# Peptides against a protein of PDB entry 5FRP, part 161

Target 1, 225 residues: chain A of PDB entry 5FRP
Amino acid sequence: VEWTESIPQIIATREDISKELNQALAKTFIDSDPRVRRTSVMIFNKVPVTEIWKNITNKAIYTSLLHLAREKHKEVRELCINTMAKFYSNSLNEIERTYQNKEIWEIIDTIPSTLYNLYYINDLNINEQVDSVIFEYLLPFEPDNDKRVHRLLTVLSHFDKKAFTSFFAFNARQIKISFAISKYIDFSKFLNNQESMSSSQGPIVMNKYNQTLQWLASGLSDSTK

## One batch from the design tools (peptide; made by RFdiffusion4, then SolubleMPNN)

Design b2_p26_2_s1 (from b2_p26_2, 14 letters changed)
Fold by OpenDDE base, seed 3:
Structure b2_p26_2_s1 (fold): chain B 225 residues (1-225), chain A 26 residues (1-26)
Amino acid sequence: as target 1 above (225 residues)
Amino acid sequence: SMLEELDSNLLEEMSLEEWLKYLESL
C-alpha cells in the first residue's frame, strides 16, 4: 500500500519510469489486498492522462485495470468503472494515436466494450453506474454533429457482439424511460390542476401516475443495499 | 496462480443467450 501510494508523485516528478517500476506497479493491480488495488486505480485519477501514457508502458497495467471493472469488492469496482471511463474520454481528447502507443490504444479502445459488457452481470447498481459513465464520459452531450458522430463511431468500432446487443438494449431502455418521464410530467401537471382532478379523468390519471412511478422505481437500485 | 486469484475475485457475466432470455421475461 505505502509503496503504491508513492507512485503518483514518482510519475509526476520523473520523466523515465523504469521497466522495473512498471512491472512492480502491474503486480499491485492484482494484489490480494483491496486497499492496494484501490490505490493502484487511484493513480489513474491523480496523474494527468498525458503523464500516464508517457510513463506507464506495461500493457498488463491497463489490462488489469479493465479486469477490475468486474471485481467483487464493490468500492474497488465502482472506482475502477469511473476511472476507466474517465480515462478513456481523456485519452480520446488529449492523446494522439501514434505507432509507439498503438498497443496501449488497442487495450484502451476496448474500454467501451468492457463497460457495456457489465450489463450482463445483471446487477442494478452496476447498471446504474454504467449508465452514468456512458452519459458522462463515453457519449457525452455534444452539440456538434460531426464530433458527436465521430465519438459514437469511435466507441462502437471495437464492440463485440455482446456490447452491441447491450448498447441497443440500453438505447431502447432510454427511449422507454424518456417516454415514462414525459408521461410523469404530463400526469403531474394534470394532477396539479384542481379542475382536472375533479373531473371524471382524475382517478384514471392518478392510477396511471402511480403505475408510471412504480415502473420508474423498479428500474432503480436500492440505495440501502 | 495470481491469474487464478484474480478470476476468483471477478463477478460472472451472463451469457448472451441467458441475458436475452432474461430480457424477454421482463
Scores: peptide ipSAE 0.242, ipTM 0.800, DockQ to the pose 0.639
Fold by OpenDDE base, seed 4:
Structure b2_p26_2_s1 (fold): chain B 225 residues (1-225), chain A 26 residues (1-26)
Amino acid sequence: as target 1 above (225 residues)
Amino acid sequence: SMLEELDSNLLEEMSLEEWLKYLESL
């Protein structure tokens, strides 16, 4: 743990990390101690993306990072999912594609697919986290249409079949959720009006309101678990 | 391989077929 904790400082101060250090770092991602794995993932959060790309040249490190998205240890997994999504976004924004970094980009370009494949674990907590990082890092809100389309095409360009399927399912779900939320708001406004509630539509809207709430709640993870 | 050791600690993914069946049940 202590050794791994020193790595961010080493990366930040040294222009060239030895092959041996990269190999040693790669081993920490598969260490039996989740604290070591956690610390290893944190390197990607503590070190600027440009320095990571410059100094971490061992492909196995990036591959191992991506695999940790499915880690059984919840804390490590959650950290990894956030880290890799953020790292992807930062890489797209800050790292140029060159001949020298092509092999690393081939791995990084699979991050969206890796994340969308997490839906197949069928865990509500994981699904919620994946939803979150998609909105925050992969497909963030972008008012510029050209940038938004370009980002979308970039994300989709490396999808596998499973990722495409989950992507479409996710989008379909989002549309349904958005519709449900809109209806929830409308129903809430209606129910807040005494005249409307006294009308023949009052009981009908109340029923629809309850159904909408139940449906929305069923898709949410229990934050206490 | 390093990947094989890691795989033992990873959560399993459903097949596409199983996933589609799940989605149809919703």
Scores: peptide ipSAE 0.242, ipTM 0.805, DockQ to the pose 0.619
Fold by OpenDDE base, seed 2:
Structure b2_p26_2_s1 (fold): chain B 225 residues (1-225), chain A 26 residues (1-26)
Amino acid sequence: as target 1 above (225 residues)
Amino acid sequence: SMLEELDSNLLEEMSLEEWLKYLESL
């Protein structure tokens, strides 16, 4: 743990990290102690993306980072998912594609697929986290149409079959959620109008309102789990 | 192997077929 905690400072102070140090760092991502794994992931949060790309040249480190997205240890997994999504976004924004970094980009370009494949674990907490990082880091709101399309194409260009399938399912779900929310608002407005409530439609709308609420609630994870 | 140990610590993914069946049940 202590050794791994020193790595961010070393990266910040040195122009290059030796091959041996990279190999040693790679081992920390697969350490039996979750604290060591956590600390290793935190390197990607504490060190600027440009310095990571410059100094971490062992592809096994990036591969190992991606594997931790499925980590059984909840804290490590959650940290990893956020970290890799953010790292992907920052890399797209700040790192140019060169011949020298091609092999690393080949791994980083699989981050979207890795994240969308997490839906197949069928865990509500994981699903919610994946939803969150997609909106925050992978496909953020972008008012510029060209940039938005370019980002979308970049994300999709490396999808495997499973990732495409989950992507479409996710989008379909979002449409359903948005529709349900719209209905909820309309029903709420109707129910707040006394004349409308006294009409023959009052009980019908109340029933639909309750069904909508129940449906919306069923899609949320239990915070106690 | 070290890779085998890593895999043992990872959550399993459902197959596409199983996942689609699950979605149809919702």
Scores: peptide ipSAE 0.241, ipTM 0.799, DockQ to the pose 0.638
Fold by OpenDDE base, seed 5:
Structure b2_p26_2_s1 (fold): chain B 225 residues (1-225), chain A 26 residues (1-26)
Amino acid sequence: as target 1 above (225 residues)
Amino acid sequence: SMLEELDSNLLEEMSLEEWLKYLESL
C-alpha cells in the first residue's frame, strides 16, 4: 500500500518510469489486498491523463484496470468504474492518436464496451453507476451536433455484440423513464392544485401518481445494500 | 495462475440469451 501511494509523486517528478517500476505497478492491480488494488486505481485519478499516457507503458496495467470494473469488492469496483470512464473521456479530449500509443488506445477504446457489458451482471447498483458514468463521461451533453455525433460514433465503433444490445436496451429504458418523469411532473402539478384534487379526477390521478413513483423507484438500487 | 485468481474475484456476466430472457420477464 505505502509503495503504491508513492507512485503518483514518482510519475509527476520523473520523465521516464523504468520498466521495472511498470512491472511492479502491474502486480498491485491484482494484489490480494483490496486496499492495494484501490490505491492502484487511484493513481489514474491523482495523476494527469497526459502523464499517465507518458509514463505508464505496460499494457497489463490498463487491462487490469478494466478487469477491476467487475471486482467483487464493492468499493474497488465502484472506484474503478468511475475512474475508467473519466479516464476514457479525458483521453479522448487530451491524448492524440499516434503510432507510438496505438497499442494502449486499442485497450482504452474498449472501455465503453466494458462498461456496457456490466449491465449483464444484472445488479441494480452497478446499473445505476453505469448509467451515471455514461451521462457524465462517455456521452455527455453536447449542444454541438457534429461533436455529439462524433463522440457517439467513437463510442460505438468498438462495441461488441453484447454492448450494442445493452446500449439499445438502455436507450429504450431512458425513453420510458423520460415518459414516466413527464407524467410524474404532470401528476404532481395536478395534486398541488386543490381545485383539481377536489374533482372527480382527484383519486384517479393520485393512484396514477403512486404507480408512477413505484415504477421509478423499482429502477433504483437499495442504498442500504 | 494470477489471471485465474483475478477471474475468481470478478462478478459473472449473464449470457446475452439469459439477459434477454430476464428483460422479457420485466
Scores: peptide ipSAE 0.241, ipTM 0.801, DockQ to the pose 0.637

Design b2_p26_2_s2 (from b2_p26_2, 12 letters changed)
Fold by OpenDDE base, seed 4:
Structure b2_p26_2_s2 (fold): chain B 225 residues (1-225), chain A 26 residues (1-26)
Amino acid sequence: as target 1 above (225 residues)
Amino acid sequence: SALEELEKNLLEEMSLEEWLEYLEKL
């Protein structure tokens, strides 16, 4: 009985400790020493995404992480950009959207916009990195059309106006290529089915297949020039 | 726990002393 009565206090203490830790961690993200900031960002790389969401409840930490994308210190910035992109992707894959984590998701959902807005800095190194993380984490190659569309819509759903502009300027063509490849695969599967080819849709799909190939070939030729 | 491992990893990148000093200055 006495042990049960101590449980709320222990839970409260743990919650308090957790809160204190979160507060301390929040301060590290804004520390003047780039090494401290770097170390703080590394938490998001070293700790599983599920544990991050569980234990890091201070929204200021997530906000601060996003701000480090524009950090003056190159190493910290680069690390942060990679980290937040990966964290976003992992969160989409592993974290369920609940009422309890809604506030954090509201911040995390801005990661795509945060990244695309970096193009406005007009720094070649940053642009290259943003390109890299977009293809690796934000909009990775996905052979499943439904998943690809869903991911794309998810990414776009929280874009600000600037992010949309950047998206259309830098990545829209690549997205179209991805979709074209997916269609190519679908058409190929259809055409490989003898019953489907003999159907009334056979000629139509064949035409679409050829058009898709032609479009892809044209796009690839432009990239090699 | 993952948190303990994190703590350990953080301590490897920054010495516990450095972290403690930092926390004390906060």
Scores: peptide ipSAE 0.021, ipTM 0.474, DockQ to the pose 0.017; fails the geometry check
Fold by OpenDDE base, seed 3:
Structure b2_p26_2_s2 (fold): chain B 225 residues (1-225), chain A 26 residues (1-26)
Amino acid sequence: as target 1 above (225 residues)
Amino acid sequence: SALEELEKNLLEEMSLEEWLEYLEKL
């Protein structure tokens, strides 16, 4: 425990972490003591992402971090889920993809799938946590459309089949809401045009407009309950 | 339900371009 607690300081002060240190750190992630595992996960929270990528070169450490998402010890698991999601987001924002870090990125790119696959455990607490980290770290609110799309595509690009299924299941409502809003805007524009309203499509669009409003209103009311 | 029918209709009428724009606005 004491040794592991010193690692953040060592990483912060040393430009090069020795192979031996990486090997020792890898062992702490699989230690029988949950306190040791917890402390190991905390390294990823305490050390800047750039320093982690620079100094932690043993791929087994990253793999072990991801495995802790299914850890039996609740506290360690919960910490790990938050940590890996945050680490993923920070990595996307701050770490360039290079030839040298390719093998690590191959592991990190599986974090979204790892998280979405947790929905199949069918545990309410896990589901709530996964929802939280998705909105906070994986798919955060981004006002820039290009950045938002790029992030979404990046997250989806490495999904396995199960992750895609979960994504569509849990985000289906959000997708539908956004689509409904888009249609509402389109219908509103159409109905504001006098020529369009006088056309044969006028009554049809009016009906669709009303249905869209009703659907949106119902969705909003359910979210407030 | 009327809501389910509306959802179905909305999804069927969504073009790929609209979907992509939606994803961009997400």
Scores: peptide ipSAE 0.006, ipTM 0.319, DockQ to the pose 0.025; fails the geometry check
Fold by OpenDDE base, seed 1:
Structure b2_p26_2_s2 (fold): chain B 225 residues (1-225), chain A 26 residues (1-26)
Amino acid sequence: as target 1 above (225 residues)
Amino acid sequence: SALEELEKNLLEEMSLEEWLEYLEKL
């Protein structure tokens, strides 16, 4: 009987401890030392998403995570961009939307818009990173059409005007890449045919083939540096 | 980095609560 009476006090104590821990963690995200901020971001990267949602209840922590996407310190910023994209994807896959976690979801649902808005910084390295995390985490390859459409609609549901503009620009690039690959294949087939190569179009197609390769290489080469 | 390795080890070996307490002391 006495043990049962202590349970509410233990629960209350745990809630108080949890609150204090959340307050302490919120301070680390805005610490002047980049190493402390980096360490804080790593929690979202390495701890299971279900445990994060259970134990991190302070809204300020999630808001601060999103703000670090524009961090001046390059390493912290790059880590944050990867972390928030992955965390978004994992949350969509593993976390149920409830009344209790609604306020946190309102913040997390802005991650896609936050990422697409980074294109306006006009930094090549940031653009490449954003492209990478979009393909890996936000809009991954999905063979099921219904799931793919549902994910797309979810990602777009909280876009601001700027994010929509960036999204359309991104899609335009995908179309161009697809077109370039298609032409590369066509030119390759033409050049592999001896009769076609001996024709008057041979030199013209060879030139177009080289231009296509250069265009494709220029888009991919920046990702290897 | 050495710090990243330490962070990885701590996250794998410690509970989230223990990790948060560690961060508070930094």
Scores: peptide ipSAE 0.030, ipTM 0.475, DockQ to the pose 0.019; fails the geometry check
Fold by OpenDDE base, seed 2:
Structure b2_p26_2_s2 (fold): chain B 225 residues (1-225), chain A 26 residues (1-26)
Amino acid sequence: as target 1 above (225 residues)
Amino acid sequence: SALEELEKNLLEEMSLEEWLEYLEKL
């Protein structure tokens, strides 16, 4: 435990972590003591994503992180689910894909599938947590349509068959809502421009705006039932 | 521990799916 707790400080102070340290860290993720495993997961929360990618080069560590999402110890599992989702999002936002980090990205790109596959456990607590991290980290609300679509395509591009099935079952509605909200914003901006409203597209956009509002209102009412 | 050694070996030899199934049975 104490050794693992020192790792964030070591990563923060050193430009590179030795191969031996990476190997030792990999062992902590499979330690019999859940406190050690918990502390290992916490490294991903305490250390900036850029520093993690720079210093943690052993792919086994990332693989082990993903495996902890299904461990029996509730606290470690819950922490892991939140951590890996956040780490995925931060990685997409801050880490460039290079030849050097390709092997790590191959693992990280499986995080969405790993999370969506947790729905098959059929545990309400896990389902709620997965829903939460999907909304917060994997497929957050994005007002920019291009960015939103790009993120969605990125997430979906690495889905296995089971993840696709879970996506359509549990989160397809949420995605539609996010798109509808984005369109609502776009239509609102268009309608707030007098020149745009006076154009031939004005009435068409107004109609789409109203339809979007109606759809959102209906969707929100259904979510409260 | 024997479990840690087993888990280490499994990480090297097993697919993610196989590993997840193993964890569910633990």
Scores: peptide ipSAE 0.000, ipTM 0.231, DockQ to the pose 0.044; fails the geometry check

Design b2_p26_2_s3 (from b2_p26_2, 12 letters changed)
Fold by OpenDDE base, seed 1:
Structure b2_p26_2_s3 (fold): chain B 225 residues (1-225), chain A 26 residues (1-26)
Amino acid sequence: as target 1 above (225 residues)
Amino acid sequence: SNLERLESELLEELSLEEWLKWLESL
Protein backbone atom coordinates (compact mmCIF):
# COMPACT_ATOMS: atom_id res chain seq x y z
CA VAL B 1 0.00 0.00 0.00
CA GLU B 2 2.78 2.48 0.90
CA TRP B 3 4.66 1.67 -2.32
CA THR B 4 1.61 2.52 -4.43
CA GLU B 5 1.33 5.91 -2.75
CA SER B 6 4.90 6.71 -3.77
CA ILE B 7 4.14 6.23 -7.49
CA PRO B 8 2.38 9.58 -7.86
CA GLN B 9 5.31 11.28 -6.17
CA ILE B 10 7.73 9.53 -8.51
CA ILE B 11 5.63 10.59 -11.50
CA ALA B 12 5.46 14.13 -10.14
CA THR B 13 9.20 14.08 -9.58
CA ARG B 14 9.71 12.91 -13.15
CA GLU B 15 7.51 15.71 -14.40
CA ASP B 16 9.49 18.18 -12.33
CA ILE B 17 12.76 16.76 -13.61
CA SER B 18 11.41 16.93 -17.13
CA LYS B 19 10.49 20.57 -16.64
CA GLU B 20 13.93 21.42 -15.30
CA LEU B 21 15.59 19.58 -18.17
CA ASN B 22 13.46 21.43 -20.68
CA GLN B 23 14.40 24.74 -19.09
CA ALA B 24 18.07 23.84 -19.16
CA LEU B 25 17.85 22.76 -22.79
CA ALA B 26 16.07 25.99 -23.73
CA LYS B 27 19.04 27.96 -22.38
CA THR B 28 21.52 26.01 -24.55
CA PHE B 29 19.80 27.16 -27.76
CA ILE B 30 20.60 30.78 -26.89
CA ASP B 31 24.08 30.16 -25.48
CA SER B 32 26.82 32.53 -26.60
CA ASP B 33 29.05 29.61 -27.66
CA PRO B 34 28.21 28.37 -31.20
CA ARG B 35 29.35 24.87 -30.22
CA VAL B 36 26.67 24.67 -27.54
CA ARG B 37 24.00 25.89 -29.97
CA ARG B 38 25.19 23.37 -32.59
CA THR B 39 25.01 20.52 -30.10
CA SER B 40 21.50 21.53 -29.10
CA VAL B 41 20.35 21.47 -32.73
CA MET B 42 21.85 18.00 -33.18
CA ILE B 43 19.37 16.63 -30.62
CA PHE B 44 16.67 17.04 -33.26
CA ASN B 45 18.76 15.03 -35.73
CA LYS B 46 19.88 12.17 -33.51
CA VAL B 47 16.88 11.60 -31.24
CA PRO B 48 13.82 9.86 -32.73
CA VAL B 49 11.06 12.31 -33.56
CA THR B 50 8.58 10.49 -31.31
CA GLU B 51 10.88 10.84 -28.31
CA ILE B 52 11.45 14.53 -29.01
CA TRP B 53 7.72 15.23 -29.09
CA LYS B 54 7.23 13.24 -25.90
CA ASN B 55 10.04 14.74 -23.84
CA ILE B 56 10.57 18.26 -25.21
CA THR B 57 7.49 20.15 -24.08
CA ASN B 58 8.91 23.65 -23.68
CA LYS B 59 7.67 25.75 -26.62
CA ALA B 60 10.67 28.05 -26.34
CA ILE B 61 12.96 25.26 -27.55
CA TYR B 62 11.05 24.85 -30.81
CA THR B 63 10.82 28.61 -31.29
CA SER B 64 14.56 28.95 -30.68
CA LEU B 65 15.29 26.20 -33.22
CA LEU B 66 13.40 28.15 -35.87
CA HIS B 67 15.25 31.36 -35.00
CA LEU B 68 18.62 29.68 -35.56
CA ALA B 69 17.79 29.50 -39.28
CA ARG B 70 18.97 33.13 -39.32
CA GLU B 71 21.96 32.52 -37.07
CA LYS B 72 25.10 34.52 -37.84
CA HIS B 73 27.34 31.50 -37.40
CA LYS B 74 27.32 29.77 -40.80
CA GLU B 75 27.79 26.19 -39.63
CA VAL B 76 25.08 26.44 -36.99
CA ARG B 77 22.70 28.07 -39.47
CA GLU B 78 23.28 25.43 -42.16
CA LEU B 79 22.81 22.62 -39.67
CA CYS B 80 19.65 24.23 -38.34
CA ILE B 81 18.09 24.61 -41.81
CA ASN B 82 18.64 20.94 -42.62
CA THR B 83 17.51 19.86 -39.16
CA MET B 84 14.25 21.78 -39.08
CA ALA B 85 13.27 20.64 -42.58
CA LYS B 86 13.93 17.00 -41.73
CA PHE B 87 12.18 17.35 -38.38
CA TYR B 88 9.13 18.85 -40.09
CA SER B 89 8.92 15.96 -42.55
CA ASN B 90 9.39 13.34 -39.85
CA SER B 91 6.76 15.02 -37.67
CA LEU B 92 4.22 15.00 -40.50
CA ASN B 93 4.87 11.31 -41.08
CA GLU B 94 5.05 10.05 -37.50
CA ILE B 95 3.29 12.44 -35.11
CA GLU B 96 -0.47 12.60 -34.75
CA ARG B 97 -2.18 15.91 -34.17
CA THR B 98 -3.79 15.93 -30.73
CA TYR B 99 -5.21 18.54 -28.40
CA GLN B 100 -2.21 18.09 -26.10
CA ASN B 101 0.43 18.80 -28.76
CA LYS B 102 -1.54 21.52 -30.59
CA GLU B 103 0.61 24.38 -29.34
CA ILE B 104 3.82 22.68 -30.51
CA TRP B 105 2.26 21.93 -33.91
CA GLU B 106 1.40 25.61 -34.26
CA ILE B 107 5.14 26.30 -34.14
CA ILE B 108 6.22 23.34 -36.31
CA ASP B 109 3.66 24.24 -38.98
CA THR B 110 5.56 27.52 -39.51
CA ILE B 111 8.77 25.71 -40.59
CA PRO B 112 7.92 25.81 -44.33
CA SER B 113 7.22 29.54 -44.12
CA THR B 114 10.42 30.06 -42.13
CA LEU B 115 12.44 28.27 -44.81
CA TYR B 116 10.85 30.02 -47.80
CA ASN B 117 11.44 33.38 -46.11
CA LEU B 118 15.20 32.69 -46.23
CA TYR B 119 15.15 33.43 -49.98
CA TYR B 120 14.78 37.11 -49.10
CA ILE B 121 18.28 37.13 -47.60
CA ASN B 122 19.49 36.90 -51.22
CA ASP B 123 22.43 34.63 -50.40
CA LEU B 124 23.28 32.04 -53.06
CA ASN B 125 24.46 29.41 -50.58
CA ILE B 126 21.31 29.78 -48.49
CA ASN B 127 19.14 29.63 -51.62
CA GLU B 128 20.77 26.39 -52.73
CA GLN B 129 20.34 24.85 -49.31
CA VAL B 130 16.69 25.87 -49.16
CA ASP B 131 16.13 24.40 -52.64
CA SER B 132 17.73 21.17 -51.48
CA VAL B 133 15.72 20.78 -48.28
CA ILE B 134 12.46 21.63 -50.08
CA PHE B 135 13.09 18.85 -52.57
CA GLU B 136 14.28 16.35 -49.99
CA TYR B 137 11.99 17.00 -47.01
CA LEU B 138 9.18 19.51 -47.58
CA LEU B 139 7.91 18.53 -51.02
CA PRO B 140 9.58 15.21 -51.83
CA PHE B 141 8.72 13.28 -54.94
CA GLU B 142 5.49 11.39 -54.32
CA PRO B 143 3.98 9.20 -57.05
CA ASP B 144 0.58 9.11 -55.34
CA ASN B 145 -1.31 12.18 -56.52
CA ASP B 146 -3.58 12.40 -53.49
CA LYS B 147 -0.66 12.23 -51.06
CA ARG B 148 1.29 14.77 -53.09
CA VAL B 149 -1.61 17.22 -53.12
CA HIS B 150 -2.26 16.70 -49.42
CA ARG B 151 1.39 17.41 -48.57
CA LEU B 152 1.38 20.51 -50.75
CA LEU B 153 -1.78 21.84 -49.11
CA THR B 154 -0.32 21.13 -45.67
CA VAL B 155 2.86 23.05 -46.51
CA LEU B 156 0.93 26.01 -47.93
CA SER B 157 -1.72 26.16 -45.19
CA HIS B 158 0.42 28.29 -42.87
CA PHE B 159 2.26 30.45 -45.39
CA ASP B 160 2.57 34.13 -44.83
CA LYS B 161 2.41 36.47 -47.81
CA LYS B 162 6.19 36.53 -48.22
CA ALA B 163 6.50 32.75 -48.20
CA PHE B 164 3.72 32.44 -50.76
CA THR B 165 5.48 34.90 -53.04
CA SER B 166 8.74 33.00 -52.63
CA PHE B 167 6.98 29.72 -53.38
CA PHE B 168 5.55 31.14 -56.57
CA ALA B 169 8.98 32.38 -57.61
CA PHE B 170 10.46 28.95 -56.92
CA ASN B 171 7.89 27.24 -59.12
CA ALA B 172 8.46 29.80 -61.84
CA ARG B 173 12.18 29.05 -61.70
CA GLN B 174 11.54 25.32 -62.07
CA ILE B 175 9.37 25.96 -65.10
CA LYS B 176 12.10 28.08 -66.64
CA ILE B 177 14.73 25.40 -66.01
CA SER B 178 12.51 22.75 -67.57
CA PHE B 179 11.92 24.98 -70.56
CA ALA B 180 15.63 25.69 -70.92
CA ILE B 181 16.49 21.98 -70.81
CA SER B 182 13.84 21.24 -73.42
CA LYS B 183 15.24 23.93 -75.69
CA TYR B 184 18.77 22.70 -75.13
CA ILE B 185 17.72 19.25 -76.33
CA ASP B 186 15.90 20.69 -79.35
CA PHE B 187 18.85 22.86 -80.31
CA SER B 188 21.25 19.95 -79.88
CA LYS B 189 19.14 17.78 -82.18
CA PHE B 190 18.99 20.55 -84.76
CA LEU B 191 22.75 21.09 -84.68
CA ASN B 192 23.46 17.38 -85.01
CA ASN B 193 21.63 17.35 -88.34
CA GLN B 194 24.04 18.41 -91.11
CA GLU B 195 21.26 19.61 -93.39
CA SER B 196 19.88 21.81 -90.64
CA MET B 197 23.29 23.28 -89.80
CA SER B 198 23.88 24.23 -93.43
CA SER B 199 20.59 26.11 -93.53
CA SER B 200 20.15 29.84 -92.95
CA GLN B 201 18.92 29.00 -89.44
CA GLY B 202 22.15 27.24 -88.48
CA PRO B 203 24.02 30.25 -87.09
CA ILE B 204 20.89 31.53 -85.29
CA VAL B 205 20.28 28.20 -83.56
CA MET B 206 23.96 27.96 -82.61
CA ASN B 207 23.74 31.33 -80.90
CA LYS B 208 20.56 30.34 -79.03
CA TYR B 209 22.19 27.07 -78.01
CA ASN B 210 25.17 28.90 -76.51
CA GLN B 211 22.91 31.35 -74.67
CA THR B 212 20.90 28.47 -73.22
CA LEU B 213 24.08 26.74 -72.03
CA GLN B 214 25.34 29.93 -70.41
CA TRP B 215 22.04 30.44 -68.62
CA LEU B 216 22.01 26.86 -67.31
CA ALA B 217 25.66 27.07 -66.26
CA SER B 218 25.17 30.36 -64.41
CA GLY B 219 22.45 28.81 -62.27
CA LEU B 220 24.66 25.84 -61.36
CA SER B 221 28.14 27.42 -61.16
CA ASP B 222 27.58 29.48 -58.04
CA SER B 223 27.05 26.24 -56.08
CA THR B 224 30.65 25.06 -56.64
CA LYS B 225 32.39 28.14 -55.20
CA SER A 1 40.42 16.77 -30.86
CA ASN A 2 37.76 16.52 -28.16
CA LEU A 3 35.47 18.28 -30.63
CA GLU A 4 36.07 15.67 -33.36
CA ARG A 5 35.38 12.91 -30.87
CA LEU A 6 32.20 14.64 -29.82
CA GLU A 7 31.15 14.97 -33.45
CA SER A 8 31.81 11.28 -34.02
CA GLU A 9 29.76 10.37 -30.97
CA LEU A 10 27.01 12.66 -32.21
CA LEU A 11 26.78 10.58 -35.38
CA GLU A 12 25.35 7.75 -33.35
CA GLU A 13 21.66 7.77 -32.57
CA LEU A 14 21.30 8.79 -28.95
CA SER A 15 18.36 8.91 -26.63
CA LEU A 16 17.22 12.31 -25.45
CA GLU A 17 18.41 11.44 -21.96
CA GLU A 18 21.91 10.69 -23.22
CA TRP A 19 21.97 13.97 -25.10
CA LEU A 20 20.86 15.90 -22.05
CA LYS A 21 23.59 14.29 -19.96
CA TRP A 22 26.11 15.24 -22.59
CA LEU A 23 24.85 18.83 -22.66
CA GLU A 24 25.15 19.04 -18.89
CA SER A 25 28.81 18.07 -19.20
CA LEU A 26 29.53 21.13 -21.44
Scores: peptide ipSAE 0.054, ipTM 0.538, DockQ to the pose 0.019; fails the geometry check
Fold by OpenDDE base, seed 3:
Structure b2_p26_2_s3 (fold): chain B 225 residues (1-225), chain A 26 residues (1-26)
Amino acid sequence: as target 1 above (225 residues)
Amino acid sequence: SNLERLESELLEELSLEEWLKWLESL
């Protein structure tokens, strides 16, 4: 009976420790030393996304992470951009939306806009990095059409006006390419099936396949120039 | 390269507990 009464105190103590740790961590993100800020960002890279969501409950930490995307210190900024993009992707894949984590999701859902808004800085290095993280983490190649569309809609759902403008200016072509590749794969699978080729749809799919290849060839040639 | 090092560091998934211990050591 006596040990049962100690359990709530232990749980409360753990919650208190968690709160203190969150407060301490929040301070490190705004530390004057870039090494401290860098170390803080690395938490989001080294700790599994599920553990981060479970244990980092202070909203200020997530907000501060996003602010570091515009950090003056180049190394910290670059790390932050990669980190937040990866964290966003991992969160979408592994974290469910619940009532308890809603407020954190409201912040995380702004990551795409935060990244696309970096194009307005007109820095070539930043632009290249943003392009890279978009292809790798935000809008990765996905052969499943439904998943690809769902991801795209998720990314776009919280865009501000500036992010939309940047999206259409810089990434609309890439999305089309990704879509075309997906269709190419689908058509190829269809054409490799003998029963499908002998069907009335065979010639139609062959034509679409050829058109897709032609479009892809034209698009890829322009990107190499 | 710095990128390779970063990738290597990213591959080492630390538990939160291990990370906290590491932070305390800083």
Scores: peptide ipSAE 0.023, ipTM 0.477, DockQ to the pose 0.020; fails the geometry check
Fold by OpenDDE base, seed 2:
Structure b2_p26_2_s3 (fold): chain B 225 residues (1-225), chain A 26 residues (1-26)
Amino acid sequence: as target 1 above (225 residues)
Amino acid sequence: SNLERLESELLEELSLEEWLKWLESL
């Protein structure tokens, strides 16, 4: 009987320790020393996404991470941009949306907007980095059309007005190219199957294939000019 | 590239506890 009464205290102590750790970690993200801020950001890179979501429950930590995307210190900013993009992608892939984590997801879902809003700084180095993380983490190449569309819709669903404007200005063409390439591959696979080519869909797919090739050729020619 | 260097540094996965202990040592 006495042993069972100690369990709530141990659990409470662990929760208290977890809370204290979260509070301490939150302070490190706003530390005056860039090295401390950098180290704090690295937690999101070194710790598995599932463990981050389980153990980091203080919203201020996630908010502070996103804020560091505009950090004056170049190294911290660059690390943060890569980190948040990767963390977003990993979260989408590995973390289920629940009632308990809803408030954290509300913050994480703003990562795409946060990144696209960096284009308004009009810094070439930042723009190149944002382009890179978009292609690598936010909107990666996905051969499965349904998964690719779902990812795109997820990213776009939380855009603010500025992010939408930036998306259309800088990345809409690249996304279209990615979709076109994916379709090209699908059509090519279909046409390489003799049974499929002999079907009633054969001529239709051939036409779509040719249209896709023409569009890609035109897009590539425009990008090389 | 700076990006490749960052990626290489990210390959080692640590537990949160291990990373927090490391952070506290700074």
Scores: peptide ipSAE 0.046, ipTM 0.516, DockQ to the pose 0.020
Fold by OpenDDE base, seed 4:
Structure b2_p26_2_s3 (fold): chain B 225 residues (1-225), chain A 26 residues (1-26)
Amino acid sequence: as target 1 above (225 residues)
Amino acid sequence: SNLERLESELLEELSLEEWLKWLESL
């Protein structure tokens, strides 16, 4: 653990991480101690993406990172899911695709598929986390249509069949939610208007409002569970 | 495309169209 905690500093200070260090780091990702694995994942959070790409050249490290998304230890898994999603996004934004880093990109490009495949675990907590990282990192809000489409195409370009299925399911859900929210807002605005509320439509809209709320609430995972 | 087919199949499975119609009726 202590050794692994020093790695971010080493990476930040050295332009060239030795092959030996990469090999040692690769071992930490598969260590039996969850604390070691956690610390290893944290390297990807503490070290700038550009430095990671520069210094972490052992592809096994990246592969191992992705595997931790399905590990049994909850804390490590959750950290890994967030980390890999963020790392993917940062990589897309900051790392050029070159011949030299092609092999690493081949792994990194599987992150979206890896994440979407987590839906098949059918765990509510995992699903919520995946939803979160998709919105935050994979498919963030982008007002520029061209950029948004480009990002989407990039994400989709490496999907397996299962990931596509999950993606469409997710999108379908989001469409429903967004539409429901839109209606909720409209109804709320109507009900907040005293004149409108006193009209013959008042009770009707109130009913619709309640139905919409009920639907939205039913889709919200009980945060207490 | 295969993608469009998969999308359509999933949308049908999720009854998205029916749901949207219901919501629009509100």
Scores: peptide ipSAE 0.020, ipTM 0.358, DockQ to the pose 0.037; fails the geometry check

